Peptides against a protein of PDB entry 4KTY. Designs and how they scored, part 4

Target 1, 266 residues: chain A of PDB entry 4KTY
Amino acid sequence: YVLNDIGVIFYGEVNDIKTRSWSYGQFEDGILDTCLYVMDRAQMDLSGRGNPIKVSRVGSAMVNAKDDEGVLVGSWDNIYAYGVPPSAWTGSVDILLEYRSSENPVRYGQCWVFAGVFNTFLRCLGIPARIVTNYFSAHDNDANLQMDIFLEEDGNVNSKLTKDSVWNYHCWNEAWMTRPDLPVGFGGWQAVDSTPQENSDGMYRCGPASVQAIKHGHVCFQFDAPFVFAEVNSDLIYITAKKDGTHVVENVDATHIGKLIVTKQI

## One batch from the design tools (peptide; made by RFdiffusion4, then SolubleMPNN)

Design b1_p8_3_s3 (from b1_p8_3, 4 letters changed)
Fold by OpenDDE base, seed 4:
Structure b1_p8_3_s3 (fold): chain B 266 residues (1-266), chain A 8 residues (1-8)
Amino acid sequence: as target 1 above (266 residues)
Amino acid sequence: PSIKLGEE
C-alpha cells in the first residue's frame, strides 16, 4: 500500500511497452512536511485533511501549477530551457523539496512526473495509491464522451477543428478509499489525475472517480467520471470536414481507446 | 508522451 517507496512506471507504445524506475521517497526527510505545506497552500481546512476524498481532490489540483501555483509546471513543447526536462526526473523527492524551498512551481513535468509526485503525496498522507498507465488515452475536451477526429477531404487530419486528442500513453493515479457519498460497491480504487487536462468546477483537477463505477458504465457519479470514462472507453469518430462546411461521419472505432491499461500490483 | 489523432 503505502510502504513501497520505489516503483515502476509503464510508458511507451502499446506494441512497445517500456518501464522506468521512480523513487517516491515518501519517508525521506522533509517530504511529509512538504505535503502538509501543499495542503496549506491550497488553504485546505483542517477538518477536510482527514478525508481521503477531499485530500485526493485537492492533491489533484495542487500537484499541477495551474490555478494555484501548485507543485509542477507542465510542458509538452520540447522546450525546457528554464528548468529540468521531464525525462530527467527520477523521483519525487527533489521536486517536492525544491517546491518547499523556492515556494514556486517546479519546471517541468509531464504525465508520469505528475503521477509520480502525486503518488508520493497520497502515500505520505496514508492513502494507498498506485500509478496507472493507459495506452491510447483519450482527452475529451468538449465533454461529449467521444473522441472527434476531423479529416480533410484528402484524408489528412485537421487538428484545428477540435481540441480532442489521444495520447499514445497517459499516466494517472488510483487511490484506495471508501466512498460513503456513492452507492454501495463503488468504493475501493478511485481514479485521480494531477496532469492538467481539463477544468473541473473551476480548477484543473480530476477525481476521485470510482473505478468500479467507470467499469460498469456509470458516469453520473462525482467526480469527473465522464472525463475518466472517455479516457479509457471513448469511441473514435472520424469526421470529414468538407469544403462546403458540412461534416460527414466516415467511421466509428470503439476498440482503439484504452487498448491497454497497466498498473503494478500492490 | 506524444499526441496522436486516430491511427496516425
Scores: peptide ipSAE 0.055, ipTM 0.752, DockQ to the pose 0.191
Fold by OpenDDE base, seed 3:
Structure b1_p8_3_s3 (fold): chain B 266 residues (1-266), chain A 8 residues (1-8)
Amino acid sequence: as target 1 above (266 residues)
Amino acid sequence: PSIKLGEE
């Protein structure tokens, strides 16, 4: 429910599911103002601010700092000298208030932090939202809906050739809205993701992608349906790079990605 | 295989 200001985020491993509390704080002083400020920084037209499709898409862009000096700077290198380690955050309020006060991106976030802040943003603006955790989450960076994993002859991953990646888990959001821009039946929950993963038509953003469309294999509908589909349903293609430069498909695993998708019931 | 881990 949009009225719940405390949540639980699932993380960890598929065989060792963990939970962490997250305070969304959408009713705290200054939070709504900050959400409006975020849309102002995005230079979002007033006419679009009542459209959850536009709002969620802008939010997915602005909750990350890339392209537009949005809210959070992502970091995954375990070096957080110029900010707060992602694991130190316990809620959205401090992050959003810092952003509003400093008018500079806040350091640092990872997927659950992005999802937490984005959830606050959506709920604050009256959009029903929840956080989703996908275990074995694929990151397809060449839009071919598969994870191409290149192996050396010794079985080690060829990091130079392997561009796609798999997270042990990834968190994003689902936002509830009608989709008049899509065929009937593809409204409801829409996947949106503010963790900067891939460029979508000029900036790091993702969604809204119809969960129903993705569930039924329809990836032709805006926005970013192929990417979200790949996150939850990519085949792993293991390719051996031979010394002679030839590539041989060694194995295909169609069951690894999206092994478990968890969300808290509202 | 997972080549990236959350919270790293």
Scores: peptide ipSAE 0.093, ipTM 0.738, DockQ to the pose 0.445
Fold by OpenDDE base, seed 2:
Structure b1_p8_3_s3 (fold): chain B 266 residues (1-266), chain A 8 residues (1-8)
Amino acid sequence: as target 1 above (266 residues)
Amino acid sequence: PSIKLGEE
């Protein structure tokens, strides 16, 4: 996981799984220096730079440009007029070197670009890491662990009332580390996400969240376990907004979210 | 990726 500098990222639809090659390039000239520069820009104490918990959390914040002028600006509007379209990137090296040279956020990224750059950052710093793709990935924006989908009386989605969303796919990272801050058994793979989705204690960051904790429903464990749990296990709650302003739960779907979670093992 | 708001 640390030594492999080329990878495959899964994307597309659950019924039409696609793959794209991604060059991590953690051994390329200037990449380690850039990763150190990222931690310098974060004003990370030297004492914390050897702690994978702190490093992965800082990385999840700094790979996105929000809050701290980090590496990548996200865009999903399909315009991308002032930079490189997310689909044009083939690896992490050009992005990281541009960031180091310009000292400004690089435009533009989406989830697989964020995950690719974050994977390089983690591996470059000696943290075993992999990219995970979740199909039908929920984005819970009110921390209630469910997707509230509001419907008009005609059955169409009320986009004004519906604040939660579901991605057809979403990519994030898992990093391998011990978790002495958690009970025994919750080390190993930790979910971390640099795509700016939700604010976590003051910054757009996510994780590390124990994969074992998530699997066993321990959402009280730091960091961001409720959000990650919701991404893979939220129920869809279909609510009809009546003309009189009342809401009626029409249906509950407990099988839609997190239908398939894929990661490369080699 | 694309956002889906509901299918039922």
Scores: peptide ipSAE 0.099, ipTM 0.790, DockQ to the pose 0.133
Fold by OpenDDE base, seed 1:
Structure b1_p8_3_s3 (fold): chain B 266 residues (1-266), chain A 8 residues (1-8)
Amino acid sequence: as target 1 above (266 residues)
Amino acid sequence: PSIKLGEE
């Protein structure tokens, strides 16, 4: 999880799983320097740079450009006129070196690009890390631990009534560390996500969230456990919006979200 | 991702 400089990222659909190669290049010239530069841009205290909890949280914020002029600009509009389409990237090295050279955010990324660059950042700094792909990944926008899907009376989806959504797949990272700030047993793999999805205490960042805590339904522990829990385990709530303004719950699906979670073995 | 449930 540290020594491998090339990997495989899972994507596609749950019934049509695909893989893409990704070059992490954590040992390439200039990459370690760039990772240190990222922490410098974040104004991270030297005393915190040896703490994987702080480093992974800072990395989660800085791999995306929001808030802090971090590494990657996300785009999902399929235009990409002022940069490189997300699908054109094959590894982290060119992105990180461009960021270091230009000192400006690099365009453009989506989840697997964010996860790829973040994986390089973590591994470069000696933190064991892997990419995780979640199929039917929920994006809980209102922090209610459920995925609200509104239907018109005719059965068509009304996407205007909620900002909640479900990705066919989403990629994030898991980083290995001890969690002395959590109860015993909640160390090990920690979910961290650099794709800018939700604001976490003032910044677009996510984690580290204890995978073990989440698996046992403990969402009260730092950081962002409710959001990560919702990504993998939220119920789909189908709500019919009546013409009179009333809402009726038509169905609840507790099995759809997080149908498959995949990661490559080292 | 290529699709988003709720926006389709």
Scores: peptide ipSAE 0.055, ipTM 0.742, DockQ to the pose 0.178

Design b1_p8_3_s4 (from b1_p8_3, 4 letters changed)
Fold by OpenDDE base, seed 1:
Structure b1_p8_3_s4 (fold): chain B 266 residues (1-266), chain A 8 residues (1-8)
Amino acid sequence: as target 1 above (266 residues)
Amino acid sequence: PSIKLGQE
């Protein structure tokens, strides 16, 4: 999880799983320097740079450009007129070196690009890390731990009544560390996500969230455990919006979200 | 990725 400089990222659909190669290149010239530069841009205190909890949280914020002129600009509009399409990237090295050279955010990324660059950042700094792909990944926008799906009376989805959404797949990272700030047993793999999805205490960042805590339904522990829990385990709530303005719960699906979670073993 | 349900 540290020594491998090339990997495989899972994507596609749950019934049509695909893989793509990704070069992490954590040992390439200039990459360590760039990772240190990222922490410098974040104004991270030297005393915190040896703490994987702080480093992973800062990395989660800085790999995306939002808030802090971080590494990657996300785009999902399929235009990509002022940069490189997300699908054109094959590894982290060119992205990180461009960021270091230009000192400006690099365009463009989506989840696997964010996860790839973040994986390089973590591994470069000696934090064991891997990419995780979640199929049917929920994006809980209103922090209610459920995925609200509104239907018109005719049964068609009304996407205007909620900002909640479900991705066919989403990629994030898991980083290995001890969690002395959490109860015993909640160390090990921690979910961290650099794709800018939701604001976490003032910045677009996510984690570290204890995978063990989430697996046991403990969402009260720092950081962002409710959001990560919702990504993998939220119930789909189908709500009919009546013409009179009333809402009726028609169905609940507790099995759809997080149908498959995949990661490559070292 | 692509959105299957709802809208981001």
Scores: peptide ipSAE 0.067, ipTM 0.767, DockQ to the pose 0.189
Fold by OpenDDE base, seed 5:
Structure b1_p8_3_s4 (fold): chain B 266 residues (1-266), chain A 8 residues (1-8)
Amino acid sequence: as target 1 above (266 residues)
Amino acid sequence: PSIKLGQE
């Protein structure tokens, strides 16, 4: 998890799983220096740089450009004229070296690019890390642990009322660490996500969230466990908005979200 | 539902 500098990222659809190679390049010249520079830009205290909890949380914030002029600018509009299309990247090295050289956010990334760069960052700093792909990944924007899908009376989605969304797939990272700040047994793999999705206590960041805690329904544990839980286990609630202003729950789908979670070993 | 699609 630390020594492997080439990986595979899963993407596509649940019924059409695809893979792409990604070069992490954590041992290449200038990459470790860039990771240290990222922590410097975050104004991270030296005392915290040896703590994987703090490092992974800072990394989740700094790999995206939001709030802090971090590494990558996300874009999903299929218009990438002012940078590199997300699909054109083949590894982390060029992105990180460009960031270090220009001292400005690099354009553009999507989830697998964020996850790839973040994986390099974690591995450079000696934190075992892997990329995880979740198919039908929920994005809960109001922290109610469910996907509220509002429907018109004709059954079509009311896009104005529907704020929550689902990704066909989403990539994030898991980092291995002890969690002395949590009860015994909730160390190990921690979900961390650098794709800017939700504001977490003032910044677009996510995690570390204990995978074991989430699996056992402990969403009260820091950090961002409710959001990560929702990504993999939220119910779809189909609500018909009636003309008279009333709402009727028509269907609940507890099987749609998190249909497949894939990660590669090593 | 409102599904966001990745670039690839």
Scores: peptide ipSAE 0.036, ipTM 0.723, DockQ to the pose 0.433
Fold by OpenDDE base, seed 4:
Structure b1_p8_3_s4 (fold): chain B 266 residues (1-266), chain A 8 residues (1-8)
Amino acid sequence: as target 1 above (266 residues)
Amino acid sequence: PSIKLGQE
């Protein structure tokens, strides 16, 4: 649960699974203080800091720099001249201590860096947490529970017609908690994600979403269940955009997204 | 990670 300070993060491709070590360092000097500082920067009420639902939701917002000058600036353009390349990080400690010292967002992160830092945050605050890697992870940008893929008449992908995308892999977190706000049986592991992907009620945050609810197709429960469901179980809809402006559905693939979901056993 | 669309 919260006692393991070194982990393994899965990445790569579904047919070429790779692993990297990550040092969480939740017991290192200054890390707990930094996690408290993060909640202070979020202006989180003291009354909410004992509630893992509120803490995990605030953490999902604050581990990314968007909206609130949180911990990490994301970058996916392969230009990292003004900071540290995401691949150079080996753990959470240096990132969190830099954030606390500079009081400015740290550059740069991608999904496994966000997940690593968020895992430290959760574990530091006594919330059992693990990192999850999803291969062929969908990013539903228009909240229609499907992945729209537009094709030109020649069969080439037209990425301008949708903001939907598929990651070869994506990392997020699962946090263990009771969900008294949900029906019985939907406690336990909750998906939470600090990688800034979609706006959720005014902030780039995600979760907690009940893993059990998602597995049973329940997307009506708080928080962000439709988005998490789409990440792991959206259909690929191949649409040909014709020159006359008409759209034709060419194919539907219900098996591609969420091809493999991997996590280390706790 | 890399962003892909469909069969890429």
Scores: peptide ipSAE 0.046, ipTM 0.732, DockQ to the pose 0.190
Fold by OpenDDE base, seed 2:
Structure b1_p8_3_s4 (fold): chain B 266 residues (1-266), chain A 8 residues (1-8)
Amino acid sequence: as target 1 above (266 residues)
Amino acid sequence: PSIKLGQE
């Protein structure tokens, strides 16, 4: 995981899985220096730079531009007039070197670009890492561990009331580390995400969340376990907003979210 | 439900 500098990222639809090549380039000239520069910009204490828990959490914050003038500006409006369209990137090297040279956030990224750059950051710093793609990935924005889908009486989605959302796919990272801050057995793969989705204790960051904890429903474990759990296991709650202002639960779908989670093993 | 799509 640390030594592989070229990867494959899964995307598309659950019924039409696609792959794209991504060059991580963690051994290319200037990339290690750029990763150190990222930690310098985060004002990370030297004592914490050897701790993969702290490094991965700082990385999840700094790979996105929110809060701290980090590496990538996210955009999903399909305009991208003031930078490079997310689909035009083929690897992490150009992005990281541009960030180091300009000392300003690079435009633009979406989830696979964030995951690609974050994977380079982790591997460059000696943390085993991989990209994970989740199809039908939930975004819980009110921390209730469910997707509340509001419907008009005619059955159409009320977009004004519906704040939660589902991605056809979402990419994040898993990083391998021990978790001495958690009970025995919850080390190993940890979910971390640099795509700016939700605020986590004051910054747009996510993880490390123990994959084993998520699998066993231990959402009380730091960091951001409820959010990651919701991404892969939320129930869809269909609520009809009546004309009189009352809400009625019409249906519950426990099978829609997290239909397929894919990662490259080689 | 309303599903958000990535660029690809």
Scores: peptide ipSAE 0.144, ipTM 0.759, DockQ to the pose 0.474; fails the geometry check

Design b1_p8_4_s1 (from b1_p8_4, 4 letters changed)
Fold by OpenDDE base, seed 1:
Structure b1_p8_4_s1 (fold): chain B 266 residues (1-266), chain A 8 residues (1-8)
Amino acid sequence: as target 1 above (266 residues)
Amino acid sequence: QYVLELTY
């Protein structure tokens, strides 16, 4: 989880799982320097750089360009006219070296690119890390731990009534660390995500969230446990929006979200 | 090729 410089990222659909190779390159020339530069750009105090909780949280913010001119600009518009299409990247090294050289955010990334670069950052700094793929990954936009699906009276989906969404797949990272700030037993793997999905206390970042805490429904534990919980365990709430403005819950599906979570065992 | 799609 630290020494491997080549990995596999899972993507696709739950019934058609696909894999791609990703070169992390955490030992290549200039990469450690770039990781230190990223922390410098974040204005991270030297005293915090030895704390994996702080490092992983800063990394989750800085691997995306939002808020702080971090490493990667996300784009999902399928144009990518002013950079490299997300699918064209094969590893983290070129991205990180471009960022270090240009001192400007690199275009463009999507979830697996963010996860790949973030994995390099974590491993480069000696934090055991892996990429996790969640199929049918929920994006809870209003922090209610539900995935609201609004239907018209004719049964068609009305996408204008909610910003909640479900991705066919989403990639994030898990980092291994102790959590002295949490109760005993909630150390180990921590979910961290650099894909800019939601604002967390003023910045687009996510985690570290205790995987054990999430598994046991402890969403009160820092950081961003409710959001990560929702990604893997949201109930789909089908709501009919009636003409009179009333909402009626038609159905609840507790099995759709997070059907499969996959990571490479190394 | 790396199709990221919204299901809802």
Scores: peptide ipSAE 0.087, ipTM 0.807, DockQ to the pose 0.283
Fold by OpenDDE base, seed 2:
Structure b1_p8_4_s1 (fold): chain B 266 residues (1-266), chain A 8 residues (1-8)
Amino acid sequence: as target 1 above (266 residues)
Amino acid sequence: QYVLELTY
């Protein structure tokens, strides 16, 4: 999980899983220097740079451009006129070297690009890391651990009221570390995510969240456990918004979210 | 071909 410089990223649909190769290139010339530069731009104290908890949290913030002029600008509108389309990237090296050279955010990324670059960052700094793909990945934006889907009386989705969303797939990272800040047994794999989805204590970042804690429903454990839990285990709540302004729960689906979570074993 | 879509 540290030495492999080429990986596989899963995407597509749960019933039609697809894969793409991604070159991490953590040993390529200039990449370590760029990772150090990223931490310098984050103004990370030297004392924290040996702590994988702090490093992974800073990395989750800095791989995206939000808040701090980090590495990648996200775009999901299929308009990429001022940069490179997310699908055109084949690895992390060109992105990181461009960032180091220009000292400006690189355009553009989506979840697998963020995950790919973040994986390089982690591995380059000696943190075992892998990319994880979650199919039917929930995005809870109000921290209630459920997906509230509002419907018009005709059954169509009310886009004004519906703020939560579900992605057909989403990629993030897991990093291996001890968690002395948590109870015993919650070290090991930690979910971290650099795709800018939600604000976490003032910045678009996510994790590290203990995978074991998530599996056992311990959402009170730092960092961002409620959000990660919701990504993989939210219920869908279908609510009809009536003309009189009242809301009626029509259905609850506890099986839709997180149907499959996959990662490369190597 | 890496289409990211919202589902409900």
Scores: peptide ipSAE 0.127, ipTM 0.825, DockQ to the pose 0.324
Fold by OpenDDE base, seed 3:
Structure b1_p8_4_s1 (fold): chain B 266 residues (1-266), chain A 8 residues (1-8)
Amino acid sequence: as target 1 above (266 residues)
Amino acid sequence: QYVLELTY
């Protein structure tokens, strides 16, 4: 989880799982220096740089460009005129070296690119890390641990009222660390996500969230456990918005979200 | 092609 510099990222759909190779390149020239530079740009205290909890949280913020001019600019609108299309990247090295050289965010990334770069960052700094792919991944916008899907009377989704969304797949990272800030048993793999999805205490970041805590429904533990829990466990609540302004729950689907979570075993 | 799609 630290020594492998080439990995596999799962993508596609749950019924058609696909894989791509990704070069992490954590041992390539300039990559460690770039990772240190990233922490410098984050103005991270030296005392915190030895703490994988702090490092992974800072990394989750800094691998995306939001808030802090971090590494990658996300784009999901199929407009990549001012950079490299997310699908064109084959590894982390070029991205990180470009960031270090230009000192400006690199365009563009999507979830697997964020996860790839973040994986390099973590491994480079000696934190065991892996990429995980969640199929039918929920994006809870209002932190209520459910997907509220509002429907018009004709059955179409009301995009104005519906703020929550579901991705066919989403990639994030798990980092291995002890969690002395949590009760015993909640160390080990921690979910961290650098894809900018939701604001977490003032910045677009996510985690570390204890995978064990999430598996056991303990969403009260820092960091961002409710959001990660929702990504894999949210119920879909279909609500019809009537013309008179009233809302009626039409259906609840508890099986749609988080059908499969896949990671490469090393 | 790495297609991301929103689903409901």
Scores: peptide ipSAE 0.116, ipTM 0.820, DockQ to the pose 0.319
Fold by OpenDDE base, seed 4:
Structure b1_p8_4_s1 (fold): chain B 266 residues (1-266), chain A 8 residues (1-8)
Amino acid sequence: as target 1 above (266 residues)
Amino acid sequence: QYVLELTY
């Protein structure tokens, strides 16, 4: 989880799982220096740079360009005229070196690109890390731990009534660390995500959230446990929005979200 | 083919 510089990222559909290779390149020339530069740009205190909790949280913020002119600009509109299409990247090295050279955010990334670069960042700094793919990954935008789907009276989806969404798949990272700030037993793998999805205490960042805590429904533990929990375990709530302004829950599906979570074993 | 899409 630290020494392997080539990885596999899972993507596609739950019934048609696909894989791609990703070169992390954490040992390539200039990559460690770039990771240090990222922490410098974040104005991270030297004392915090040895703390994987702080490092992973800062990394989750800085790998995306939002808020802080971090590494990658996300784009999901299939318009990549001012940079490289997300699918064209094959590894972290070119992205990180471009960032270091230009001192400007690199265009463009999507979840697997963010996860790939973040994985390099973590591994460079000695934090064991892996990429995780969640199929049918929920994005809970209003922090209610459910995925709201609003329907018109005619049964059509009204996407304007919520910002909640479900990705066919989403990639994030798990980082291995102790969590002395949490109760005993909630160390180990921590979910961290650099894809800019939701604001967390003023920045687009996510984690570290204890995987063990999430598995046991302990969403009260820092950081961003409710969001990560929702990604993997949200109920789909089908709500009919009536013309009179009332909302009626029509159905609940507890099986749709997080149908499969996949990571490379080594 | 390497397309990320929203289901909802």
Scores: peptide ipSAE 0.099, ipTM 0.810, DockQ to the pose 0.270

